# Peptides against a protein of PDB entry 3PUK, part 60

Target 1, 227 residues: chain A of PDB entry 3PUK
Amino acid sequence: ERGLKSVVWRKIKTAVFDDCRKEGEWKIMLLDEFTTKLLSSCCKMTDLLEEGITVIENIYKNREPVRQMKALYFISPTPKSVDCFLRDFGSKSEKKYKAAYIYFTDFCPDSLFNKIKASCSKSIRRCKEINISFIPQESQVYTLDVPDAFYYCYSPDPSNASRKEVVMEAMAEQIVTVCATLDENPGVRYKSKPLDNASKLAQLVEKKLEDYYKIDEKGLIKGKTQS

## One batch from the design tools (peptide; aimed at target 1 D110)

Design b2_p26_4_s3 (made by RFdiffusion4, then SolubleMPNN; from b2_p26_4, 10 letters changed)
Fold by OpenDDE base, seed 5:
Structure b2_p26_4_s3 (fold): chain B 227 residues (1-227), chain A 26 residues (1-26)
Amino acid sequence: as target 1 above (227 residues)
Amino acid sequence: SEEVKKRKELLKEMKELEKEAEEFEK
């Protein structure tokens, strides 16, 4: 059973593919490292074909222009991925594709958004955040995409305190994206550990969940649910 | 919160981009 994988796929289908779908139109899809893993975990190439994707390409690689086709960018809001996007559309004469649909897996920082807006706004047909920053492993198991999370969270070195906070913040954000994907507003529960990391993370998650549902586009304030 | 403000601002900007894109296609 692939409960979480199915939910993730359904989320991507509705938030990305259905959002930009035009009947009879094929798109090239650009993926980064994270979204490659994400899609690989929850769908097959045949599924993508059914959604109107003719070819998937790695955004980090040099690619030949296909100027007659629109591109679907499903990427992380990182400087690296954004820079690659900007290379594709930075010049009118050298744009690789006809237009771009951009779907970020998470909150896009203002700095990155401003770079996009300033450079290639005319090429963008859609720009949206869909809040999927995790990899589904099993029906109820997911992997967070936070580099060195274990190392920094459990480091006894006080010099890593700042990095620990950054990592915990990133983890908390990703947990919130899981909850959002599952349409759940859980009452956060945890078991304390010697380093009290679980408590801190729980507090961050709780805070972010509250913020997320307060600003939810649907305007629906959900009560705490069991998960 | 500051994060909420940023998100609201970003959403507004995204909507503006979409509007500009629609105008460009005409």
Scores: peptide ipSAE 0.080, ipTM 0.663, DockQ to the pose 0.722
OpenDDE base, seeds 1, 2, 3, 4: peptide ipSAE 0.063, 0.027, 0.065, 0.036; ipTM 0.631, 0.583, 0.625, 0.606

Design b2_p26_4_s4 (made by RFdiffusion4, then SolubleMPNN; from b2_p26_4, 8 letters changed)
Fold by OpenDDE base, seed 2:
Structure b2_p26_4_s4 (fold): chain B 227 residues (1-227), chain A 26 residues (1-26)
Amino acid sequence: as target 1 above (227 residues)
Amino acid sequence: MEEVEKRKKLLKEMKEIEKEAEEYEK
């Protein structure tokens, strides 16, 4: 069945596994909370073995060093995940792994990127953003990974206004990543919701879609399609 | 436009890091 799960898996396979694949080489893969859910939704452990992954580990947990093996970090660009990565490579004498391949699920903020660059650039063999920030559920259904999105978006409390904007931005970004994964540039349609959240989100999505396709590596500008 | 510029800069820097690492291994 041509479902969203298969599309996501194909994207991960080509953007991550094929990108860092070396013949005869096995890697340890480090996952965070989001990417654990993501991979569990679209693949099996046997699939990962076929892609040269010997073991998957939780980046948040203490792990024993395996200095002879390279590590594949498939993580979200968050301070928590980045800090865990830095702990693995922060000391020159006590690196947990031989080298690192880093694949971020979304745009990495400059602050986090600069922190990585300053601390462990010599250990990094690959660093790429692959733009997958959603969890596939059904053939055409996905869930957004934005904690407390509903609460902040519908909160009447003015103190949450700044947080609401951040949440809306994150949601818009995730919708764009879905479009990118599906290789579509849809015309944005929305229904009015309380507090005009739908309108604001639609505007953000449109802006981000425009930005994404302007900087597309393939130089492909797709026209809006009805969806 | 600002976001686009930031993204371009980041991509360039990522490529530079990768090149440095490759040179270090040789």
Scores: peptide ipSAE 0.152, ipTM 0.728, DockQ to the pose 0.767
OpenDDE base, seeds 1, 3, 4, 5: peptide ipSAE 0.066, 0.035, 0.146, 0.145; ipTM 0.652, 0.613, 0.728, 0.720; seed 5 fails the geometry check

Design b2_p26_5 (made by RFdiffusion4)
Pose (drawn by RFdiffusion4):
Structure b2_p26_5 (pose): chain A 227 residues (1-227), chain P 26 residues (1-26)
Amino acid sequence: as target 1 above (227 residues)
Amino acid sequence: EEEEEEAEEEWEEFEELKEKRREVEE
């Protein structure tokens, strides 16, 4: 099947689980709010065992150290989600697991990355960005994770216009991970209609996905595709 | 030792990728 959640599942399995899957052994997977919703969206937690995950736990709440099991961190590049990882490795009196495998849902800010590039420890065996920043609500419908996006797009023009751009970029890069997961580099068009916001956004997506496929690293897609 | 060598190679590759990203953004 080619359901939107099937496509995403095929990506998570190959880009995350298989990428650190050691045939004979199992791991503990850690999730933040987003990745929880993402995984619950495209599979049952039963399917995870077959993928090398014996236990899933919330990265937010404190956990008991299992220093003989390797950890699979499947999280977003969020300050909260990342600060929690640094609690397990490095500073201080650490550690909590035998090894760390970090998989970011999206591009990691240099600011956050540096905070973990230091307290690295020989533990962090891997740090990849897989670029999946959306929810496969239905086999043909997707939703983003841009909190309070509607309000900060149609609010007046007061003080909180600076956040409108923050929301506009968050939508753009998040939309780009939708195209990348579908292995599509589509042409961009907007409606040029009410308030003309799709124009500003269409430009951000066009610019960001040009920069994106200048780096992919999957090498499957470059230049505009038939979409 | 093999796992440490692999991790070092993967880190180098990741840092080079982020550097290329900075260059593209500039």

Design b2_p26_5_s1 (made by RFdiffusion4, then SolubleMPNN; from b2_p26_5, 9 letters changed)
Fold by OpenDDE base, seed 1:
Structure b2_p26_5_s1 (fold): chain B 227 residues (1-227), chain A 26 residues (1-26)
Amino acid sequence: as target 1 above (227 residues)
Amino acid sequence: EEEEKEAEEEWKKLEELREKRKKVLA
């Protein structure tokens, strides 16, 4: 049985590394907090070397320019990560790298997309959204990366209701990316608990799964699999 | 110049894909 880690690695290899691979070309890879954890969970440095990555850098840190090399950005579509990217390519005279390949772990919001377009579109050789927003732990275990999820989901303070919804939405989105990666459309099962968080999350997951499969590139609406 | 043309084509393709997704979800 291919564990979740192997599935995730295979997806990244195909969707990212194979997509931008050029014979004899080495790239610098830029990672954010999430993608650092993601890659660390499913591959080794030797694996990345085999895929043509010479150096891994943190996108949040100040880095010396390497203008002769192309950069592979594997990052989340967040304002922070996008802003760091824009600092690398926003000035024509101060580009840190020769060109950029960008792979987002999820759908990039229009606001961020338009910001990139307006500032550095000419420097981008590839830009794709690959929908991997979870961290595999074991063969059947994964971790969601949603900040303050516990605090907001279990807060009795009604003032946190709006933030709770945002957190629930983010969690649901990440669960959908797991299903997408595994090529599954599971039936959602849950037990109701106090505050009805589980029920609400389940409903969000179901809705997002439906939306995802409607836009599946293969045009195939998959039926629900056994959960 | 060739590299810029490639970038423009890539961006156009991405925009088209995004618009298609929006239409399906609307």
Scores: peptide ipSAE 0.352, ipTM 0.845, DockQ to the pose 0.529
OpenDDE base, seeds 2, 3, 4, 5: peptide ipSAE 0.342, 0.346, 0.341, 0.338; ipTM 0.840, 0.844, 0.839, 0.840; seed 2 fails the geometry check

Design b2_p26_5_s2 (made by RFdiffusion4, then SolubleMPNN; from b2_p26_5, 9 letters changed)
Fold by OpenDDE base, seed 4:
Structure b2_p26_5_s2 (fold): chain B 227 residues (1-227), chain A 26 residues (1-26)
Amino acid sequence: as target 1 above (227 residues)
Amino acid sequence: EEEEKKAEEEWKKLLELREKRKKVEE
């Protein structure tokens, strides 16, 4: 099983990340339900950071525009995922990102491909179809529900500084809630990102975790658990 | 303009690849 996960990760790394890698450039990565499970099964967030991903977002969720950033879409060729992409770059709405790199997990049907071509072709820098349509192992995915988190955290506009702090606080609180629910004390790992967001969030999480486990109902200090 | 040109080139390549794949599958 570990071998299979490594193979899958290597395939994704070479087919997706290495293909669109640009030195010093960070991208936003958009995932759907399948690719979220896929990546969760074979890599960690730290691995994605090393590949130049500043943050991962769910393609199905409403997101604020970050027009200065390029987006990496790693999605399945389904009507639902494609429709979400079309909303991001289609002529009917303002473009959410600077440009798109699209990698499909399987062959994209002509019907969907033609829709993309007709409406979003000018925004797409790369589009490839890879053959990774299986999940090595079942994984549990936890999603934080913080509206507009990405926009405020990664906005270069100083006017959003106060809102950014509120969002980070909310994210940290939710992370702690998940940890508490799972009865886990995870080690916090991060890499430096643009605007030092990872460091700030990590500090908030660490502080809240410490407070929670020091004052927990059992009065026990739990050791760090690798997640 | 440069960005649009790059996008156009990418699509041309993609179309060619798709056509080649279809031929192999037939």
Scores: peptide ipSAE 0.292, ipTM 0.829, DockQ to the pose 0.144
OpenDDE base, seeds 1, 2, 3, 5: peptide ipSAE 0.279, 0.268, 0.275, 0.256; ipTM 0.820, 0.813, 0.821, 0.810

Design b2_p26_5_s3 (made by RFdiffusion4, then SolubleMPNN; from b2_p26_5, 10 letters changed)
Fold by OpenDDE base, seed 4:
Structure b2_p26_5_s3 (fold): chain B 227 residues (1-227), chain A 26 residues (1-26)
Amino acid sequence: as target 1 above (227 residues)
Amino acid sequence: DEEEKKAEKEWKELEELRKKRKEVEK
């Protein structure tokens, strides 16, 4: 299957499920808003069962402890999701699960990372940052999850300049995750607009792609591909 | 504990990876 959804699923399977797989072991999987959408877009519940997931839970909701089972957290590196995790394993509360495997969909900010390390490190068996921060919609179509992207990018109000930069960075990062998932280093193409947002975004993407491949496990910058 | 030892290794690896990223971004 050549669709983007299949590629995304394969990436998740290898980066998350295969990474923490233990024969005969079942895990509870915790999802946030983004990862719920992500998994829903590229897999079925039966697929998750095959990967050793007994049940999926929403990280934002109150949950009963299952102390004999390990938990697989597949979440975005946001304050909200991290705070929910910390409530499950933090020193201030009794641990809900036996141990945690954490897989972030993107790079975790230092502030959040340090907070986790300081409070819950002993409960964590795995902690990895995987770069899957987009939702596949169609075979070659994906949606960037950047709130108010259009508003800030095209706002004529100069007061939004700072926010615009944040949005542009987020968009660029998500585009890079698509490329990483597809294992491509594309040449960036764009149509110029009066506000030159497309050009700016293209530059950010190119820069981030370069950075990503420089630090890739293979240690090699891949040649540009057509996309 | 083997699992704890693995966890420690994972933390170190992650920290190194994060460090490398920061270096590239500079």
Scores: peptide ipSAE 0.314, ipTM 0.827, DockQ to the pose 0.823
OpenDDE base, seeds 1, 2, 3, 5: peptide ipSAE 0.318, 0.324, 0.308, 0.311; ipTM 0.832, 0.836, 0.829, 0.829; seeds 1, 2 fail the geometry check

Design b2_p26_5_s4 (made by RFdiffusion4, then SolubleMPNN; from b2_p26_5, 8 letters changed)
Fold by OpenDDE base, seed 1:
Structure b2_p26_5_s4 (fold): chain B 227 residues (1-227), chain A 26 residues (1-26)
Amino acid sequence: as target 1 above (227 residues)
Amino acid sequence: KEEEEKAEKEWKELEELREKRKEVEK
């Protein structure tokens, strides 16, 4: 089982993350139902942070625009997922993100491909079809619930700068809660750069995890859980 | 303009790749 997870992760890392990686650049990643299960089966959030993903969002949910950031869509080539993508980029004046990188888990049918081309091809920096059609093992999927997280973290309004820290703390706390529930110390992985929201979040998570295990285990430090 | 040009190039390459794959599958 671990072997299969490693193979799948290696494939995704090579085909998706390495393909679109730019030094110092963070992306928002959009997932659908299938890819959520797929990634959750073979990696942790800390692994995604290391690959330059600031946050993961469900493509089916309403999301706040983050126009200054590029989006990485890792989705199945289904009408539902494609329609959600088109809603994000269908209007020139109301694009949710700066640009899109799209990676399909399978061959995209001509009907869907042509629909994308006709609507928002100019917004797509990369589009590839990768053959990953199986889930190595079913895993639990968790969702963070921090209201207005994107708004405060990425708002162009300087007045929200003070609120950004509060939101980041709340997000970090929820991540730690998930780890505690699973009895895991994920060993946060990230590239630290100033002003990077993802790196700040990762640092907060790391600090909170350290505090949690020091306090609750009365000196028993749990080792880092390997993904 | 530069970014749009890059996107256009990317899309063209993708289309060519898809066409080649279709030919192999026939």
Scores: peptide ipSAE 0.281, ipTM 0.825, DockQ to the pose 0.102
OpenDDE base, seeds 2, 3, 4, 5: peptide ipSAE 0.273, 0.278, 0.260, 0.267; ipTM 0.814, 0.822, 0.814, 0.814

Design b2_p26_6 (made by RFdiffusion4)
Pose (drawn by RFdiffusion4):
Formats: structure tokens, sequence, C-alpha cells
Structure b2_p26_6 (pose): chain A 227 residues (1-227), chain P 26 residues (1-26)
């Protein structure tokens, strides 16, 4: 099947689970708020065992160290989600697990990355960005994770216009992960209609996905595709 | 745009280097 959640599942399995899957052994997977919703969206937690995951736990709440099991961190590049990882490895009195495998849902900010590039420890065996920043609500419908996006797009023009841009970029980069997961590099068009916001956004997505496929690393897609 | 691309490439390269170092340690 080619359901939107089937496509995403095929990406998580190959880009995350298989990428650190050691046939004979199992791992503990850690999730933040987003990745929980993402995984609950495209599979049942039963399917995880077959993928090398014996236990899933919330990265937010404190956990008991299992220093003989390797950890699979499947999280977003969020200050909260990352600060929690640094609690397990490095500073201080650490560690909690035998090894660390980090998979970011999106591009990791240099600011956050530096905070873990230091307290790295030999543990962090891998740090990848897989570029999945959306929810496969239905086999043909997707939703983003841009909190309070509607308000900060149609609010007046007061003080909180600086956040409008923050929301506008968050939508743009997040939309780009939708195209990348579908292995599509589509042409961009907007409606040129009410308030003309789709124009500003269409430009951000166009610019960002040009920069994106200048780096992919999956090498499957470059230049505009038939979409 | 070029600066963002370079920064992203440097970050990815750093990640690769860390992975290679981890493989050598094994």
Amino acid sequence: as target 1 above (227 residues)
Amino acid sequence: SEEEVEKTKERLETMKELEEEAEEEE
C-alpha cells in the first residue's frame, strides 16, 4: 500500500531502526512528545519488537539506568528533548546506557548540536537527521507541528509579529520534510489571494527545498520532480 | 542561503566524523 503512513513507516524503518539494527540484540527507544505521536500514527507498538525495540520510554521523565542496553534516541531537535539526552550522557555523574544512537526528526540547530558535541562521550555512536516533521493523520492527509500557528498568522500587527516569521519558517521547513519523505522536489505556486501570505510562504519553501536537496545525502532526488 | 548550506554541510560532516571515530573505537 502507498498510504501516507505507509510511506513514513517505510522511511522510519530503513532510516532509523534498520540503520542501528544489530540482528542478535535489542534496544531501548526514547521518544519526545512529537515522535510519540509520529510512531503511534504509523504503527502499533507491537511492530517495534520486530524492529529491534524491546522497550520504549519517555525521554522527558527520569528513567532508571540500564548500562548494558544501547539507547535509540528518536527525538526532535528541541531544547527540552535534547537537554534530556545530555542528562543521560556527559554532565554529570553519568552515564545511563551503554551507547547512544540519536535520530533527529529534522535539522539540528548548531546551538543545540554544540551542547551535545561537547558532552559527547564515546557513547554517541551515531547522530542522524532523517527529516520527518509531520504527522500522517490519514493515508492522504498530513498535519504539521507548529504550535499556535493560526493565531500568529492572522493576529493584528502588534509586538508579536516577530514570532509570525518564526512560525512562517517552522511551517516552511516542516513542509519541506513532507516533500523529502515523498522523495519529491515539486514546483512551488501560491494562490495570490486573501492577505497574500501563501506568497511569502511559497518563497520560503522554494528557497529551503533548494538548499535542502543541495545536501540530502540520500541522493535519490535532485532538481524539480514531476509534482 | 550559501552560509546555511555550508553550516549544514559542516554539521553533517562532523556527524560523519563522530561515527567513523566510534567505528574505529569498536

Design b2_p26_6_s1 (made by RFdiffusion4, then SolubleMPNN; from b2_p26_6, 11 letters changed)
Fold by OpenDDE base, seed 5:
Structure b2_p26_6_s1 (fold): chain B 227 residues (1-227), chain A 26 residues (1-26)
Amino acid sequence: as target 1 above (227 residues)
Amino acid sequence: SEKEIEERKKLLKEMKELEEEAKKLE
């Protein structure tokens, strides 16, 4: 009934909650805009309680310190979310929580990672990328979180070419995360459109899929599958 | 592509090192 939602939840449960679970320990979970939507789409508060989460907090908001509790950050690898994390554990201020477990929804750029490492490495108990950057809508429907995707992809203005490439790259990354979540390496199929966006995106996805499975966490190389 | 793969491997290694260091502090 909710096939994709179930898969997403299972992925999060395994990659995040099971990864940092400690018997008898409760954590505060920090979410950003994307992960709030993500979790809301595939679980209930009762599910989170069962996973040892006492309370959910918005990473963007000012929060009171709870120094005796560890914090689980499930956030996107964006400058905004990372900056909020750094405010919680930065060297210039008292840390808000006992320690941090960080799970990024996608690949964290080296620049952001280095910034984290330089400022609050001693507070981090776990830092992992789980590769889930989409919102499940229906059993087999998902939404990509790429701002202005339609605008730039269909813009005839040459000045938007650079932005279009950035958008295509972001879309390709998110599609790869869907495939990874579903444990699939699909043969990408597409129909060409006037602007040939589908072809370009397909090529990017195929390339990224190949790279992903070559260096996946399980060290498995999978052949192309049907999706 | 090869460069990206190498960068990713480097990042993962650094993350593991960070985690190991943190465990020593517990």
Scores: peptide ipSAE 0.135, ipTM 0.714, DockQ to the pose 0.772
OpenDDE base, seeds 1, 2, 3, 4: peptide ipSAE 0.089, 0.039, 0.091, 0.030; ipTM 0.671, 0.612, 0.674, 0.601

Design b2_p26_6_s2 (made by RFdiffusion4, then SolubleMPNN; from b2_p26_6, 9 letters changed)
Fold by OpenDDE base, seed 5:
Structure b2_p26_6_s2 (fold): chain B 227 residues (1-227), chain A 26 residues (1-26)
Amino acid sequence: as target 1 above (227 residues)
Amino acid sequence: SEEEIEKRKKLLKEMKELEEKAKELE
């Protein structure tokens, strides 16, 4: 019934919860805007309880310290989310939690990683990228989280060219995460449109897929598959 | 690109090193 949702949940369960699971241990989970939507789309609170999560907290909100518990951060690699994390662990005397497990939904830029490493490395027990940057809507439908994608992609204004490229890059990256989640390396197919956006995006996706599978966690190089 | 791939590999290595260091502190 919910093929894509089930796949996404299975991926999160394996990559996040199973990765940091400790027998008899409960964790507080911190979510941002994206991961809140993501989890809400593919699981229930009861599912999270079964995975050892006692409480879900919004990373953007002020929270009371629970110093005896470890925290699971499932967040996007954005400056906003990272800054909130750093506030939780930036001071040795004012740590909100015992330790942190960090799982990013996508590739974390070096600048953000270095900032984390410099300020709170001693508090981090795990830091991993799991490559899930989309929201499953239906069994085989997903939504990309790229702000103003339609506006910039269809803008005739040359001044938006740079922004269009950024949007296309972000879209391509998220499509790759879908493929990775589904364990597929598809031959990208498209129909040309007047603005040739589909062709450009397809090329970016194909390039990123190649790069991803060359350096995937399993070290496997897969041929093109049908999707 | 080769440069991007190398950058990603470096980041992953640093993440692993950070995790190992943290485990030693437990």
Scores: peptide ipSAE 0.043, ipTM 0.614, DockQ to the pose 0.773
OpenDDE base, seeds 1, 2, 3, 4: peptide ipSAE 0.029, 0.028, 0.018, 0.023; ipTM 0.515, 0.564, 0.344, 0.487

Design b2_p26_6_s3 (made by RFdiffusion4, then SolubleMPNN; from b2_p26_6, 9 letters changed)
Fold by OpenDDE base, seed 2:
Structure b2_p26_6_s3 (fold): chain B 227 residues (1-227), chain A 26 residues (1-26)
Amino acid sequence: as target 1 above (227 residues)
Amino acid sequence: SEEEIEKRKKIREEMKELEKKAKEEE
């Protein structure tokens, strides 16, 4: 399990952060619902700081312009996320950031890409597709689906301290609710039977992922193997 | 499908062109 998270992190580091990294340059990172969950599952804010990210923000929320900083968009290729990006850099509106680096978690449809190209081409410094469509699940049961928790808990900005407390309280409440629910219904113990097969499958998946990422580092874009 | 592979290739080429233009404007 730690292996899968480390593999996913290494992929994101190589494909996203190393790809747009400039020495001495800090960026604002914009995340959507999926990428918030993804990063929360495999990294800490300290890791993002080491990669040159000063602040992470939710793409769906209204944000103040920071015109002097470049933005890293790590988002899913959905109409909702793309529309939020277009609002940040649209030709008819003031640009919220200096420039954009866009990394999609999957194949971007031609219609969405053409829409971006037509309206925001001058603002885009990088646009890539990264094939990361899964969240590494740790065996630790409760993916608390608190997307905001990642933003506020790991914000280096002191102004977010109050929001951090609220999020921590909400997380605590959810954990308590889950624990209470589990105490009331002990039956949802999905005992991962230590079947040798699950461990072997996990190892095979890990190996295949490692191989896939090694190949991707070598510039061999393997198409989605149809499972 | 072959059609999806071809679409992906086209998008990748267009993305590379955008990146080249962006670097030239920098």
Scores: peptide ipSAE 0.124, ipTM 0.708, DockQ to the pose 0.353
OpenDDE base, seeds 1, 3, 4, 5: peptide ipSAE 0.103, 0.029, 0.117, 0.107; ipTM 0.673, 0.513, 0.698, 0.683; seeds 4, 5 fail the geometry check

Design b2_p26_6_s4 (made by RFdiffusion4, then SolubleMPNN; from b2_p26_6, 9 letters changed)
Fold by OpenDDE base, seed 1:
Structure b2_p26_6_s4 (fold): chain B 227 residues (1-227), chain A 26 residues (1-26)
Amino acid sequence: as target 1 above (227 residues)
Amino acid sequence: SEEEIKKRKELKEEMKKLEEEAEKLE
């Protein structure tokens, strides 16, 4: 029934909640726009309570300090989310929380990571990437979060060519995160269109899948799966 | 890309070091 949602939840539970869980400890969880949608799609508030989360807060909002509690940041590796985190921990005298556990939904650029490290490394207890950048809708349906994807993909304006490539890259990356979450290396299928966008996207997905499995922490190169 | 793979590996190592340093401070 909710196969994909269940898989996503299990991944988050294992990669995030189980990873930072301490007996008897409750945490405040900070979410951004994407992770709010992600968690809303695959769990309930009761599930989060069971995982030791007392309160969920929006990282973009001004929040009152709770200096006695540790914070769990489940956020996208974006400048906006990172800047909000840095506001919480950038000043030694004005730390909002006792310490931070950071889990990024995708690869964090070195520039952002270095910025975090330089400013508040002593406040961080955990920093990991979990590789989930899609929203599950149904058992086999998910939504990509790529701004203006349709506009740039179908734009006949040559000036948008570079932006189109960026969008295609982002879409391909998110598809790969789905495959990674499902532990699949699928054969990519597509129907060609006049703009050849489907072919280009398929090629990007295939390349990224190959790269992903080459660097898989398990050291396993998986063959193509039928899907 | 190979460059992206390299950067990802480097970042993972840096994250690991950060975690280890944080654990020592606890």
Scores: peptide ipSAE 0.035, ipTM 0.483, DockQ to the pose 0.729
OpenDDE base, seeds 2, 3, 4, 5: peptide ipSAE 0.022, 0.019, 0.014, 0.028; ipTM 0.308, 0.316, 0.333, 0.483

Design b2_p26_7 (made by RFdiffusion4)
Pose (drawn by RFdiffusion4):
Structure b2_p26_7 (pose): chain A 227 residues (1-227), chain P 26 residues (1-26)
Amino acid sequence: as target 1 above (227 residues)
Amino acid sequence: SLTPEEKEELIEEKVEEEEEEEEEEE
């Protein structure tokens, strides 16, 4: 099947689970708010065992150290989600697990990355960015994770216009991960209609996905595709 | 800004350095 959640599942399995899957052994997977919704969206937690995950736990709440099991961190590049990882490795009196495998749902800010590039420890065996920043709500419908996006797009023009851009970029890069997961590099068009916001956004997506496929690293897609 | 590939290489370098420090201590 080619359901939107099937496509995403095929990406998580190959880009995350298989990428650190050691045939004979199992791991503990850690999730933040987003990745929880993402995984609950495209599979049942039963399917995870077959993928080398014996236990899933919330990265937010404190956990008991299992220093003989390797950890699979499947999290977003969020300050909260990352600060929690740093609690397990490095500063201080650490560690909690035998090894660390980090998989970011999206591009990691240099600011956050540096905070973990230091307290690195020989533990962090891998740190990848898989570029899946959306929810496969239905086999043909997707939703983003841009909190309070509607308000900060149609609010007046007061003080909180600086956040409108923050929301506009968050939508753009998040939309780009939708195209990348579908292995599509589509042409961009907007409606040129009420308030003309799709124009500003269409430009951001166009610019960001040009920069994106200048780096992919999957090498499957470059230049505009038939979409 | 750093690319994903560059970030991975930096992590690998940090891992190798810390492993070599542990060997020297031993």

